# Ledger of designs, part 37: peptides against a protein of PDB entry 2N1D

Target 1, 169 residues: chain A of PDB entry 2N1D
Amino acid sequence: EVKVKIPEELKPWLVDDWDLITRQKQLFYLPAKKNVDSILEDYANYKKSRGNTDNKEYAVNEVVAGIKEYFNVMLGTQLLYKFERPQYAEILADHPDAPMSQVYGAPHLLRLFVRIGAMLAYTPLDEKSLALLLNYLHDFLKYLAKNSATLFSASDYEVAPPEYHRKAV

## One batch from the design tools (peptide; aimed at target 1 E69)

Design b1_p23_6_s1 (made by RFdiffusion4, then SolubleMPNN; from b1_p23_6, 7 letters changed)
Fold by OpenDDE base, seed 3:
Structure b1_p23_6_s1 (fold): chain B 169 residues (1-169), chain A 23 residues (1-23)
Amino acid sequence: as target 1 above (169 residues)
Amino acid sequence: MKKENEEFLKTLKELLEKLKELL
């Protein structure tokens, strides 16, 4: 099985994220003030600014695109807690054609990396390609950790209204 | 571009296209 290591700095956030949603019955504010698209764009620009070679730059772009697509595929089925399902349904109703990478933000993106390893295990990637991909994924996670103060905040969550609780079984 | 990078990018592109089909 492919394991993507989450930086130690971000592991507590995963717990806090879970607690905010499941125990405190809060919801991440949507649409995100800083969505997944913008986070990935910032990362790509960050990598490009460091004087990478053309091939590395192209690789970063493809990795970013891959992360985005994985997120868009996985969000609705794999990355949401039960309590978030009604919110997701409302988002789909209001924005049926919008990719979820334009709606959701850093917390949900981080959740992807908890699941992405298992998904990659079932992809037809050769060992070398997988290793390279993992390197980029870990590099991206390090970027998230470096910027965690601005990307992850409990203030981005809000208490769900009573009406929402009736929808959330 | 080095051969190893070309192969990686090719594989990644193919994977990306497959993912798009799932949307």
Scores: peptide ipSAE 0.219, ipTM 0.784, DockQ to the pose 0.425
OpenDDE base, seeds 1, 2, 4, 5: peptide ipSAE 0.146, 0.141, 0.155, 0.133; ipTM 0.745, 0.744, 0.749, 0.740

Design b1_p23_6_s2 (made by RFdiffusion4, then SolubleMPNN; from b1_p23_6, 7 letters changed)
Fold by OpenDDE base, seed 3:
Structure b1_p23_6_s2 (fold): chain B 169 residues (1-169), chain A 23 residues (1-23)
Amino acid sequence: as target 1 above (169 residues)
Amino acid sequence: DEKKNKELLETLKLLLEKLKELL
């Protein structure tokens, strides 16, 4: 398996995220106050402000585009807990043409990186290419950790209403 | 340098395409 190391600062958040949803029966407030698109945009701007050349700027853009696309494809099938499925169905019904990167936020984005390692193991990437990709993924995760105080908060969750529990398994 | 940056960009684009194919 390809190891994508989650920063130690973010590991407790993954546990809290799981607890909020699965045990406390809360839901992340949607649409997110700060969605995945905005997070990735901020990251790209941050990297560009560090004095990158044009080629490096384009490289950052490609990394951002890749993460966004991967998130949009993976969210519905791989990143949701069972309790969140009815919420997702409602989002699809209300916003059928919107990419999920415009709806969901940092917690779900972080979940992507828990799953991405297994997916990369099945890609026909050579060792050098894989290492390069991992470097950028880890760089992004480091950015998330650096900004974790503003990106991850239990206050972004809310107790699911009684009618939701009737729909949830 | 510019050469290294260009190679990096092309590699990332290739990786992106391969990732899309997997999805």
Scores: peptide ipSAE 0.079, ipTM 0.675, DockQ to the pose 0.446
OpenDDE base, seeds 1, 2, 4, 5: peptide ipSAE 0.037, 0.040, 0.039, 0.041; ipTM 0.629, 0.638, 0.633, 0.638

Design b1_p23_6_s3 (made by RFdiffusion4, then SolubleMPNN; from b1_p23_6, 8 letters changed)
Fold by OpenDDE base, seed 3:
Structure b1_p23_6_s3 (fold): chain B 169 residues (1-169), chain A 23 residues (1-23)
Amino acid sequence: as target 1 above (169 residues)
Amino acid sequence: MKEEAKEFLEALKELLKKIKELL
């Protein structure tokens, strides 16, 4: 399996995220105050502000586009805990044409990178291409870690209403 | 497009293609 290294600063958050949802029966507030699209846009702007050349700018744009598409493909089937599935169904009903990158936020985006390693293992990438991809993914993860105080907060979660518990098994 | 950018793009395309095929 291809290993995507999660920054140490973000590992405790993954545990907290799991605890908030699974044990405390809370839900991330949707639509996110800061959605995945916004996070990726901020990252792109951050990278561009650091004096990237044309090719580096292109690469950043492709990273953003790739992560966004990857997230939109994976969110519904791979990134949700069981308790979150009724919420997802409600989101689909209320926002049928919206990509999930416009609805969900940083916690779910981070979950994407927990799964990406296994997905990369199924992809016939040569060693050089894989290394290059991993470098950009790790760079993005470092950005998330640097901005973790503003991106990850338990206050973005709320206790699920009683009626929600009837839908969740 | 420089080679490094091209290679990255191809890697992403391949990844996304594979992901879509698996889902």
Scores: peptide ipSAE 0.089, ipTM 0.690, DockQ to the pose 0.603
OpenDDE base, seeds 1, 2, 4, 5: peptide ipSAE 0.089, 0.088, 0.088, 0.087; ipTM 0.693, 0.687, 0.696, 0.689

Design b1_p23_6_s4 (made by RFdiffusion4, then SolubleMPNN; from b1_p23_6, 7 letters changed)
Fold by OpenDDE base, seed 3:
Structure b1_p23_6_s4 (fold): chain B 169 residues (1-169), chain A 23 residues (1-23)
Amino acid sequence: as target 1 above (169 residues)
Amino acid sequence: DKKKADELLEALKELLEKLKELL
């Protein structure tokens, strides 16, 4: 079984995120002020600023592209709590062709890494490829942890209006 | 190196295809 290990300092945020949505009936403000695309771009730039070789830079770009693609594929069906589904439906109606990586932000991106391990278990990857992927995923997670103060905040959520609550429950 | 990057990309593509089949 494949398990993507979430940094300990990010686990409390996952709990808070879950609580804000499911218990407090709040919604993450969309479109995100800092979307997944920008977070991934910042990560890539961060890696480049550390004096990486051309090959290292190329590898980071491919990792970023992969994470982005996985996020866009999985967001709607795998990463949303039930309470968030009406919001997602509205986003799709208003922006049917927009990638969700341009709409959603850090909390939903972090949720990807909670789910991705289970998906990896269904894929017959060779040991070398799996190890390489896991190394890069964990490296990115460490980056998220390092920047958690600026990426994760309860102030990015707001209480859903009464009409939304009636629709969602 | 670039070889590792290519291997990672290929692995990701394979995973994405598998994921799409499951969804």
Scores: peptide ipSAE 0.059, ipTM 0.665, DockQ to the pose 0.702
OpenDDE base, seeds 1, 2, 4, 5: peptide ipSAE 0.037, 0.044, 0.045, 0.037; ipTM 0.614, 0.628, 0.629, 0.634

Design b1_p23_7 (made by RFdiffusion4)
Pose (drawn by RFdiffusion4):
Order: structure tokens, then sequence, then C-alpha cells
Structure b1_p23_7 (pose): chain A 169 residues (1-169), chain P 23 residues (1-23)
């Protein structure tokens, strides 16, 4: 199976997010302003601002769109805990206009890369095509971890009260 | 199975775009 190193800079964050959901019994039931699409656009424009190009412009642009669609096909199914089911229906009902790539903010973005390596093990392309994919994915993760101090806000996880657990049982 | 197909399609499109960018 494909061995992909998830940024060790973000590993404490991955464990922190998991720790909050499972151990701390905290849930993320609110729309974040610092959302995945905005970070995607920020990274997409970042590559352009350093070196204004046409050939790499659409490359970064569509790869970002790829992350967007990749995230959309996994967010509610593959990137979600069973304990987040109540908050999912809650946020979806309260804010049916807002995309999930927005409301769940940056902490849920890192989950995509954790699961996508597993699913891409069942769909094995050659090393070269996968290398270009992982190249840009790791490049994004490098930038992601670089700005992660003002990027991730796991502090918005609030402990789910017993009355709220009634929606999980 | 459908998810794998969607991932394959998206991956193929991204790889084509990167090949064109390198040319």
Amino acid sequence: as target 1 above (169 residues)
Amino acid sequence: EELLEELEEITERVVEVLEEAEE
C-alpha cells in the first residue's frame, strides 16, 4: 500500500483534533471563518504571487479544485467521526446555504490527506503520476503547516453536554 | 466503488493538467 508521510509538523494537530473529539468529548458545532476553500485560494494565489506564470497558474488552480472535490467526496462520509453526526445535521440544518468546506474550518482539512492515502492504495497509478500528485499535496501541506499557527483553531471545539449526546445515541 | 471511480477521474484530470503544465 502507498506509504505517504503525513506532515509530522501537523501530527500533534491530528492527535489534538482526535483527542478533542474522542477523549475530551468536544465537538465542533459552529461555522469557522477560516475555512478550507479560503486556505485553498490563499495557497493557489500564493504560488502565483511568487512567480506570475500561465503554465503553473491553471496547474495550481485545478489541483486546488481537485482537493476541493476530493474533500467534498470524503468530508461527510470518510472524514467524519460518528460523534460528529449530530453536529453535522445541526450545522447542515441551521446553515443549509453554507458549504461544509467552509463551516468545518481548517481542522477538518487535514483529515482528507489521512484517508486519501488509503483510498488511493486501492487505485494504484504509477509512481510518477502519484509522485506529481503527492508533490503538490506535500507542497500544500508544507505551506499549510507553515501558516498553521494562525490557520488551525482547534480551540473552537467545545465539550458536548449530556443533552447534546442525546442526538448521538 | 463509486467513490473510487470519482477519485480515479479527478486524479486522471489533475495528472493531465500537470503534464500539460510541464510541456

Design b1_p23_7_s1 (made by RFdiffusion4, then SolubleMPNN; from b1_p23_7, 11 letters changed)
Fold by OpenDDE base, seed 3:
Order: structure tokens, then sequence, then C-alpha cells
Structure b1_p23_7_s1 (fold): chain B 169 residues (1-169), chain A 23 residues (1-23)
């Protein structure tokens, strides 16, 4: 399997995220105060501010676009815990044409990187191409780690209301 | 898998651009 290494400082968050949803029966507040689109935009701007060449900047933009699309195609079926399904259904009903990258935030984006490796393992990529992609993905993850204090917080979750529990059981 | 195929397509696109950027 293709290994997408999650920064060590973010691994505890993945556990907390799982605990908040699965055990504490909380939900990430949607729409996210800072959605995936915004996070990716900030990353792109961050990279651009570091004096990259035109080609490098273009590459970053494409990686951002790619991550966004990865997220949008995988969120609904691959990145949600069972408890989150009713919430997702409600989002789809209310915003059927909205990209999920405009709705969800950092925690779900981080989950993408937990899952994307398995998907990439099925792609017939040569070693150089895979390494190249992974370098950019890891660079983005490094950015997430650097900004983890502002991107990941239990305060972005809330206890699901009783009516939601009735839908989720 | 439709999802897998979509991931492949996206990945191919990204890699193509990345390779071009390095060249």
Amino acid sequence: as target 1 above (169 residues)
Amino acid sequence: SELLEKIKELTEKIIKVLEEALA
C-alpha cells in the first residue's frame, strides 16, 4: 500500500476526531467556519509567498486543485463515520450542488490523507511519479501540522441534538 | 470502481502537471 505519512503532531488529532464523533456522539459544525477550499487557498498563498518559480507555483495550484477534487469525490463514501451519515444527507438535501470542500473543514480533509494511500495503491504509477505526488501531499500535510492550532479544535464540534440521535440509530 | 477510476484520472492529471513543472 502507498504510505501517506501523517505528521506525528496530527495523529493525536485523528484519535480525538474519531472519539468526538464515534464515542462522544458529536458532530463537526457545518458549514465549516474554515472550509477545505479556504484551507487550500491559504496553503497555495503560503507557498507562493515563499518565492516559488512560475512553474512551481503552477504546480502548487494544480496540487491544490487535485486535493480538492480528491476530497470532493471521496468525502461522502470514504471519509465519514457512520454517525455522520445523517448530517451528510442533510447537507446534500439542502445543498445538492455544493462541493463538499465548501462545507467541510480541516478534520475531514485530514481524513482524506488517511484514506488516499489505499486508493493510490491501485493506480499504476511509476515510482518517480508516485514519489513526486507524495512529496507534494506530504508538504501539504506539513502545512496542516504547522497550522494545527488554528485548524483543529474540539470546539468546532458540538453534541448532536436528540433529534439527530433518533435519525442516526 | 467508479471512485477508483476517478482517483486515477485526477492523479494522472496532477502528475502530468507536476512533471511538467519539474521539466
Scores: peptide ipSAE 0.515, ipTM 0.906, DockQ to the pose 0.728
OpenDDE base, seeds 1, 2, 4, 5: peptide ipSAE 0.510, 0.513, 0.510, 0.509; ipTM 0.905, 0.906, 0.906, 0.906

Design b1_p23_7_s2 (made by RFdiffusion4, then SolubleMPNN; from b1_p23_7, 13 letters changed)
Fold by OpenDDE base, seed 2:
Structure b1_p23_7_s2 (fold): chain B 169 residues (1-169), chain A 23 residues (1-23)
Amino acid sequence: as target 1 above (169 residues)
Amino acid sequence: SEMLEKIRELTEKIIKVLEKALK
């Protein structure tokens, strides 16, 4: 199986995220104030500011586009806890034509990297190609870790109303 | 599955671009 290494700085957040949703019965506020599209754009601009060559900039843009597509493909079926399913249904009803990368934020984006490894295991890639991809994914994760103080906060969650609890039973 | 196939296609596309960037 393909192993995507999550920075140690972000592992506690994954636990907190899980706890907020599954144990405390809270929901991430949607639409996100800072959505996945915005986070990826900031990353791309960050890499650009580091003085990358045109070729490297193009590569980063492709990775950003790829991560976005990964997220949009996997969010609904792979990245949500059971308690979040009713919220997702409401989002689909309210934003039928919007990609989920415009609705969800950093916590769900981070969940992608917990799950993507299993998916990549079914993609036939030579060792060198896989390592190359992983290097870029890990670089992005390092960026998330560097900006974790602004991207991940329990204050972005709220207690689900009683009506929601009835739907989630 | 359809999802796995989509992931595969996306991944292959990315890899091709990344490899070109190394040249």
Scores: peptide ipSAE 0.597, ipTM 0.929, DockQ to the pose 0.732
OpenDDE base, seeds 1, 3, 4, 5: peptide ipSAE 0.587, 0.596, 0.593, 0.593; ipTM 0.925, 0.928, 0.928, 0.927

Design b1_p23_7_s3 (made by RFdiffusion4, then SolubleMPNN; from b1_p23_7, 12 letters changed)
Fold by OpenDDE base, seed 3:
Formats: C-alpha cells, sequence, structure tokens
Structure b1_p23_7_s3 (fold): chain B 169 residues (1-169), chain A 23 residues (1-23)
C-alpha cells in the first residue's frame, strides 16, 4: 500500500489541529494569511535557490502544480472535518470561482498528505512511478517540517461563534 | 470514481515530468 510518511515533527500538529476544530470548536481563520499557493511558491523558490539545474527546477514546478491540484480537488470532500462544513459553504458562496489553494493554509495542506496515500493506492500507477512521486512529496513534507514554527500556530484559529456552533453540530 | 480519476491524471502528469527530469 502507498504510505505517505508524515514527519514526526508534524504529527503532533495534526493532533492539535484536530483538537482545535473538533473538541475546542475553533475554526482556522479564512482566508489564510499564508495560503497554500504562497506556501508552494515559497517551497519552489527555496528549491531553486539551492542551485538546482533547469531540469530539477522543472521537476519542482511540476510537483508544486500537482500538489496544488491535489489540494483543490480534495479539499471540499476529503480534507474537512464536519465542524468546518458550514465555513466551507460560506467560502464557496462568497468566492465561488476561487481555488481553495488561495483560501486555505498550512493545516489543511498538511491534511492532504494524510489522505493522498490512500487515493494513490487505488490508482493503476506502477510501483516505480509511485516511488518517484512519493520521494518528491516527502521532500515537500520535509520543507513543511523545517518551517513548521512559522506555518502552524494555534493563533491562526479562533473560537467559532455560538450561532456557528449550533448549526455545525 | 471521478475524484480517483482526477488524482490519477494529476499523478501521471507529475510523474511524466519527473521521469524526464531524471534523464
Amino acid sequence: as target 1 above (169 residues)
Amino acid sequence: DELLKKIEEISKKIIEVLEKALK
């Protein structure tokens, strides 16, 4: 089975993220101060600044584009907790044509990597191809872990108002 | 499954470029 290994530094954050939303009834502030597009752009620039060849630059750009696409197709149906559904509905109503990678941020992006492995397991992709893809996905995850102090913070969440709580649960 | 198809398409596109980059 395809398994995307989450860096150990980020696993506690996944628990905190889950707790903030499901137990503490908080919501990630949207639109994100630093959205998925920006995070991916920073990653691409980071990789390019390390003196990579043109071919490696192409690879990074394609991985960035792919992760963005993964996120945008999976966010609405795969990456949200039930408590977040009303918020998502409001975002769609206010910004129907905006890609969710421009709205959501690091926590939701990290959730993608929790879910993408199971999806890839059901694709007809060969083992070599999957291994190659996973190597680059893991490289990006390492970047997230390296920058976790600036990307993940409970201060990016806020307590949902009582009226939201009542309609969400 | 539509979502699975999309995931496959995205993945194939990435992999194709990655394979070329390795050469």
Scores: peptide ipSAE 0.718, ipTM 0.955, DockQ to the pose 0.742
OpenDDE base, seeds 1, 2, 4, 5: peptide ipSAE 0.713, 0.718, 0.718, 0.718; ipTM 0.953, 0.955, 0.955, 0.955

Design b1_p23_7_s4 (made by RFdiffusion4, then SolubleMPNN; from b1_p23_7, 11 letters changed)
Fold by OpenDDE base, seed 2:
Structure b1_p23_7_s4 (fold): chain B 169 residues (1-169), chain A 23 residues (1-23)
Amino acid sequence: as target 1 above (169 residues)
Amino acid sequence: SELLEKIRKITEKIIEVLEKALK
């Protein structure tokens, strides 16, 4: 299996995220104030500011585009806890033509990297290509860790209303 | 599955570009 290493700084957040949703019955506020598209754009700009060559910038842009695509195809079926499914249905109804990368934020984006490894295991890749991809994914994760104080906060969640609880039963 | 196929296509596209960038 393909191992995507999550930075140690972010692992506690994954636990908190899980606890907020599944145990405390809270929901991430949607649409996100800072959505996945924005986070990826910030990363790309960050890499650009580091003085990368044109080729490296082009590569980063492609990785950003790829992560966005991964997120959009996996969010609905792979990245949501059961308690979040009614919220997702509401989002689809309210934003039928919007990609989920414009709706969801950092916590759900981080969940992608917990799940993507298993998916990549079924994708035929030579060892060198896989290592190359993982290097870029890990670089992005390092960026998330570096900015974790601003990207991950329990204050972005709120207690689900009683009406929602009835739907989620 | 359909999802796995989508993931595969996305991945292959990324790899292609990354490899070109190294040349």
Scores: peptide ipSAE 0.741, ipTM 0.957, DockQ to the pose 0.729
OpenDDE base, seeds 1, 3, 4, 5: peptide ipSAE 0.735, 0.740, 0.738, 0.738; ipTM 0.956, 0.957, 0.957, 0.957

Design b1_p23_8 (made by RFdiffusion4)
Pose (drawn by RFdiffusion4):
Order: sequence, then structure tokens, then C-alpha cells
Structure b1_p23_8 (pose): chain A 169 residues (1-169), chain P 23 residues (1-23)
Amino acid sequence: as target 1 above (169 residues)
Amino acid sequence: SRLKEITERVLKVLYEAEGKPYP
């Protein structure tokens, strides 16, 4: 299977997010302003601002779109806990206009890279094509971890009350 | 299948950006 090092800078955050859902019994039931697509655009423009280019411009642009679609095909199914099912239906109903890549904010973005390494083990390309993919993915994760202090806000996880657990049972 | 299609599209764009033929 493909061995991909998930940024150890973000490992405490990954455990923190998991700890909040499972151990702390906290859920994320609100739309965040700092959302995945905005961070994707921020990174996409960042690569352009450092070096204005045509050839790398669409490269970063479509790779970012790839992350966007990758996230969309996994968000509600592969990147979600069973305890997040109530908040999923809640946010989806309350805000049917808003995309999930927006409402779940930055904490849910890191989940994509955790699971995408496993699914891409069942779809093995060569080392070179995978290397370019992991190159840009790791490059994004490098930038992601760099700005993570003002990027992730796990503090928005609030403890789910017993009345709310009624939607999980 | 969708992941494969997205991956192939992204890789083609990266190989084009680097001036290399896609395999």
C-alpha cells in the first residue's frame, strides 16, 4: 500500500479533531467563514503571487479543483464520523444553499488526505505520476500547516447535549 | 472510477505544465 506521511505538524490537530468528536463528545454544528474553498483559492493565488506564470497558473488552478472534487466525493461519506450525521443533516437543512466545503471549515479538510492515501492504494498508478500528485499535495499541506495557527479553529466544536444525541441514536 | 478520471485529468495538466508527455 502507498505510504504517505501526513504532516506531523498537523498530526496534533488530527488527534485533536478526533479527540473532540469521540472523547470530548463535541460536534461541529455551524458554518465556518474560514472554509476549504477559500483556503484552496488562497493557496492557488499564493503560488501565482510569488511567481507570475502561465504554465504553473492553470496547473495549480486545476490541482486545486482536483482537491475540491476529491473533497466533494469523500466529505459526507468517507471523511465523516457517524456522530457527525446529525449535524450533517442539520446544517444541510438549515443551509441548503451553502456547500459543505464551506460550512465545515478548515478542520474537515485534513481528513481528505488521511483517507485519499488509502483509496489511492486500490488505484495504484506509477511512482512518477503519484509523485507529482503527492508533490503538490504535500506542498499544499506544507502551506496549510504554515498558516494553520490562523487557519484551523477546532475551538468551534461544542459538546453535544443529551437532547442532541437523540438525533444520533 | 471518478477518482481515476480526476487523477488522470490533473496529471495530464501537471505533465503539460512541466513540458513532459503524459505516459

Design b1_p23_8_s1 (made by RFdiffusion4, then SolubleMPNN; from b1_p23_8, 13 letters changed)
Fold by OpenDDE base, seed 4:
Structure b1_p23_8_s1 (fold): chain B 169 residues (1-169), chain A 23 residues (1-23)
Amino acid sequence: as target 1 above (169 residues)
Amino acid sequence: SKLLEILKKTLEVLYKSLGEEPP
């Protein structure tokens, strides 16, 4: 098993996110005020501002592109709770060609890293290559942790209307 | 780069596992 370590600071948020959706029957407000694309862009700019070498900057861009692609592929099938399915269906109907990284935000992005480890386990990577990838993923997660106060908030969720509850049964 | 190659490889596996084709 490939373990992607979630920073301890973010683990409570995963619980809160789960609780907001599954127990409190709330939905993350879509489209996100700060979508995944913008978060990744901010991360890239942050890394650039720290004076990284050209090679490191290039690597960051590749990681960003990779994370974005993973998110867009996995969101609909792997990252949503059952209660969120009607919302997702509505988004797809209204914006069939829009990448989900332009619609969803930080909470769903964080969920990706809970699931991505299992996917990596199927990839025949040598230990050195896997370690390299994990280092970059962990670096991004550390960034999320450092900015958690601005990226994760219960105020970004709203109570689902009664009409939605009927669809979610 | 090596990293790009690694990422592409992992994505290929992902697409196959999910029954999707790479864009």
Scores: peptide ipSAE 0.132, ipTM 0.724, DockQ to the pose 0.083
OpenDDE base, seeds 1, 2, 3, 5: peptide ipSAE 0.104, 0.075, 0.096, 0.119; ipTM 0.692, 0.625, 0.639, 0.712; seed 5 fails the geometry check

Design b1_p23_8_s2 (made by RFdiffusion4, then SolubleMPNN; from b1_p23_8, 12 letters changed)
Fold by OpenDDE base, seed 2:
Order: structure tokens, then C-alpha cells, then sequence
Structure b1_p23_8_s2 (fold): chain B 169 residues (1-169), chain A 23 residues (1-23)
């Protein structure tokens, strides 16, 4: 299997995120105040400001683009808890042409890295290529961990109304 | 496979940025 290592400091957040939605029946506020596109842009700018070579800068841009595409492909089918499905349907209806990276935020982005490993396990990649990709993904995760205090907050969630509960069952 | 497509495209650029060719 392909193991994407989540930084230890982010693992408690994954538990909190799961608890907020599945147990406390809360929903992440959408559209996100800071969406995935913005987070990725900040990361890219952060990497560029560190004095990297032109080649490294170009590589970072492609990694950012790749992560964005991963997210937009996987969000609807792989990253949502059952309780979040009605909300997602509403988002699709209200924003049919908007990529989900412009709607969702850090918690759902982090979920991507919990799931992407299993998806990559079925891709015919050689060990060197897989290691190279994982190095970049881990670097991004390190960035998320470094900025976790500003990216992850329970205050970004809200209690779902009774009407929503009936739809979610 | 969409995931594979994204991955291969990304890796091609990553290899190129290192002066290497994607296998």
C-alpha cells in the first residue's frame, strides 16, 4: 500500500473534524472563508519566498495544481461523510460550475491526504516516482501542520438545523 | 483513470525540473 504520513500534530484535528460532523451533527461553514485554492496559493507563495531555484518553483506550481485537481476529483465521492451529502448537493445546485476547491477549506483538504494513498496504490508507478510524489505531498502537509492554528478551527463549523437532519437521516 | 492522469502529468514535470525523464 501507499502510505501518506499525516503529521502527528494534525491527527487530533482529523478526530475533531470527524467528531464535529458525525457525532455532533455539525457542518463546516460553506463557502469556506479560506478555500483550498487560497491555501494552495499561500503555500506556493511561501515556497517561492524561500529562495528556491526556478526549477523548484516550477515544480511547486505543478504540485499545487495536482493537489487541486486531486481535491476536485475526489471531494464529492471520497472525502465527505454521509452527514455532509445534503450540504454537498446544495452546493452543487447553487454553484454548478465552481470547482470544489473554491468552496471547501482546510479540513476537507486534509481529508484528501487520508484517502489519496489508497488511490495511488492502484496506479502503476515505479518506486522512484512514487517516492518523489510523496516527498512533495509530505512537504505540503508539513506546511499545513505549521499553519494549523490558523487553518483548522471548530468555530468554522455550525450546528445543522433540524430540517437538515431530516434530509441527512 | 483521472487520478493516474493527474499523477503522471505532475510527475513528468517534476522529473523534468530535475533534469530527468519520467520513466
Amino acid sequence: as target 1 above (169 residues)
Amino acid sequence: DRILEITKRTLEVLYKSRGEEFP
Scores: peptide ipSAE 0.746, ipTM 0.965, DockQ to the pose 0.731
OpenDDE base, seeds 1, 3, 4, 5: peptide ipSAE 0.742, 0.743, 0.743, 0.742; ipTM 0.965, 0.965, 0.965, 0.965

Design b1_p23_8_s3 (made by RFdiffusion4, then SolubleMPNN; from b1_p23_8, 8 letters changed)
Fold by OpenDDE base, seed 4:
Structure b1_p23_8_s3 (fold): chain B 169 residues (1-169), chain A 23 residues (1-23)
Amino acid sequence: as target 1 above (169 residues)
Amino acid sequence: SRLQEILDKTLKVLYESLGLPYP
């Protein structure tokens, strides 16, 4: 498996995220106040403000687009805990054509990077190409870590209503 | 670009791993 290094600062959040949903039976509030699209846009703007060359700016845009696509394809089948599935079904029913990057937020985006490594192992990339991709992914993760205080909060979760628990059975 | 090609290859693998046709 290809190792995508999660910043140490974010690892505790992954545990908290899991606990909030699986053990405390809470749900991330949807639609997210700050969705994945917005986070990626902020990242892109941040990188552009750092005085990058045109080529690097172009690369950032490509990475942003790539991450967005990865998230949208993986969210429904790979990134949700069992307890979240009824919520996802409701979102799909209400917004069938909306990309999930416009609905979900930082916690689910972070989960992408926990899962993507296994997929990268099967990607026919040479070592240099893989390293390049990983460098960009890690750079984005570092951005998430730097902004973790504003991106990750237990207050973005809420206790699921009783009727939801019935659906989750 | 090289990066775009890498991203596309990765995306393709993701689709295939999920049993989805790569667009």
Scores: peptide ipSAE 0.567, ipTM 0.925, DockQ to the pose 0.111
OpenDDE base, seeds 1, 2, 3, 5: peptide ipSAE 0.556, 0.556, 0.388, 0.562; ipTM 0.922, 0.922, 0.818, 0.924

Design b1_p23_8_s4 (made by RFdiffusion4, then SolubleMPNN; from b1_p23_8, 10 letters changed)
Fold by OpenDDE base, seed 4:
Structure b1_p23_8_s4 (fold): chain B 169 residues (1-169), chain A 23 residues (1-23)
Amino acid sequence: as target 1 above (169 residues)
Amino acid sequence: SRLEEITKKVLEVLYKSRGEEFP
């Protein structure tokens, strides 16, 4: 297994996210007020503002593009709790051509990093390549941790209506 | 670039895990 280390600051949020949805039967408000695309854009701008060289800037852009793609591929099949499935189906019906990175937000993006490690274990990467990828993923996670107060909030969730509960059972 | 190639390889695995082929 490839270990993607989640910053300690974000681990409590993962628990809260899980609790909000699975126990409290709440849903993250969609479309997200701040979607994954926006978060990644902010990260890229942040990195660029730090005086990165051309090579570093290019690398950041590629990392952002990569994370976006990972998220869009994994969201529907690996990042959702059972209770969220009806919501996802509705989103797909309403926005069939929209990438999920434009719909979902920080909590679901964070879930990506919990799941991606297992997939990396099956990826034919040499040690140096894997290390490089992990370094960038960890760097992004550090960014999320640094901005966790603005990115993660229980107020972004709402109690699912009764009609939704019928769909979820 | 190296990162681009890495991303491609990762995506290939992700698509495969869904029973799909990498586009």
Scores: peptide ipSAE 0.519, ipTM 0.895, DockQ to the pose 0.109
OpenDDE base, seeds 1, 2, 3, 5: peptide ipSAE 0.500, 0.499, 0.516, 0.507; ipTM 0.889, 0.882, 0.893, 0.891

## One batch from the design tools (peptide; aimed at target 1 R115 P124 L125 L132)

Design b1_p24_1 (made by RFdiffusion4)
Pose (drawn by RFdiffusion4):
Structure b1_p24_1 (pose): chain A 169 residues (1-169), chain P 24 residues (1-24)
Amino acid sequence: as target 1 above (169 residues)
Amino acid sequence: EEEEIREELEELQEKVVEVLEEAE
């Protein structure tokens, strides 16, 4: 299987997010302003601002779109805990206009890279094509971890009360 | 569901690889 190192800078955050959901019994039931698409655009424009190019412009642009679609095909199914099912239906109903790549904010973005390495093990391309993919994915994760102090806000996880657990049972 | 996702990922991955080859 494909061995992909998830940024160890973000490993404490991954465990923190998991700890909040499972151990702390906290859920993320609110729309965040710092959302995945906005961070994708921020990274996409960042590569352009350092070096204005045409050839790399669409490259970063569509790779970002790839992360966007990759995230969309996994967010509610592969990147979600069973305990987040109540908040999923809640946010989806309360805000049917808003995309999930927006409402779940930055903490849920890191989940994509955790699962995508496993699914891409069942769809094995050559090392070279995978290397370019992991190159840009790791490059994004490098920037992601760099600005992660003002990027992730796991403090928005609030402990789910017993009345709320009624929607999980 | 996982099989469908793998098919979609395979298609998206092919497109991303093509874009990166063109960019080089």

Design b1_p24_1_s1 (made by RFdiffusion4, then SolubleMPNN; from b1_p24_1, 10 letters changed)
Fold by OpenDDE base, seed 2:
Structure b1_p24_1_s1 (fold): chain B 169 residues (1-169), chain A 24 residues (1-24)
Amino acid sequence: as target 1 above (169 residues)
Amino acid sequence: MEEEILKKLEELTKKIVEVLEKSL
């Protein structure tokens, strides 16, 4: 198994996120105030401002594009708790052509990095290539950790209404 | 994980790695 190291600063949030949804029966407010697209854009701009070369900037942009695509592919089937599935269905019905990276935010993006390691284990990459990719992924995670105070908040969740509970698993 | 999703993600991963290697 390929291990994607989650920064210690973000591990407690994964627990809080799980608790808010599964035990407290809350939902992340959608559409997100700051969606995955904007987070990735901010990261790319942040890296650019650090004086990276053109080649490094190009690499960052590709990683950003990749993370976005990973998220859009995996969100519906891999990143949602059972309680969130009716909400997802409503989003799809209302906005069938919108990528989920424009709807969901930081908490769900972080969940991606919990799952991505298992997928990478099936990719036939040599050790050097895998390490290179992991370095960029970890760099992004460090960015999330640095901005965790603004990206992760329980106030972005709300108690699901009674009618939602009736259709939720 | 669904096989279809896995294959799609593999392709994406390979593409990213290719670009990253060129950036070195």
Scores: peptide ipSAE 0.331, ipTM 0.843, DockQ to the pose 0.643
OpenDDE base, seeds 1, 3, 4, 5: peptide ipSAE 0.289, 0.158, 0.279, 0.314; ipTM 0.825, 0.692, 0.821, 0.836; seed 4 fails the geometry check

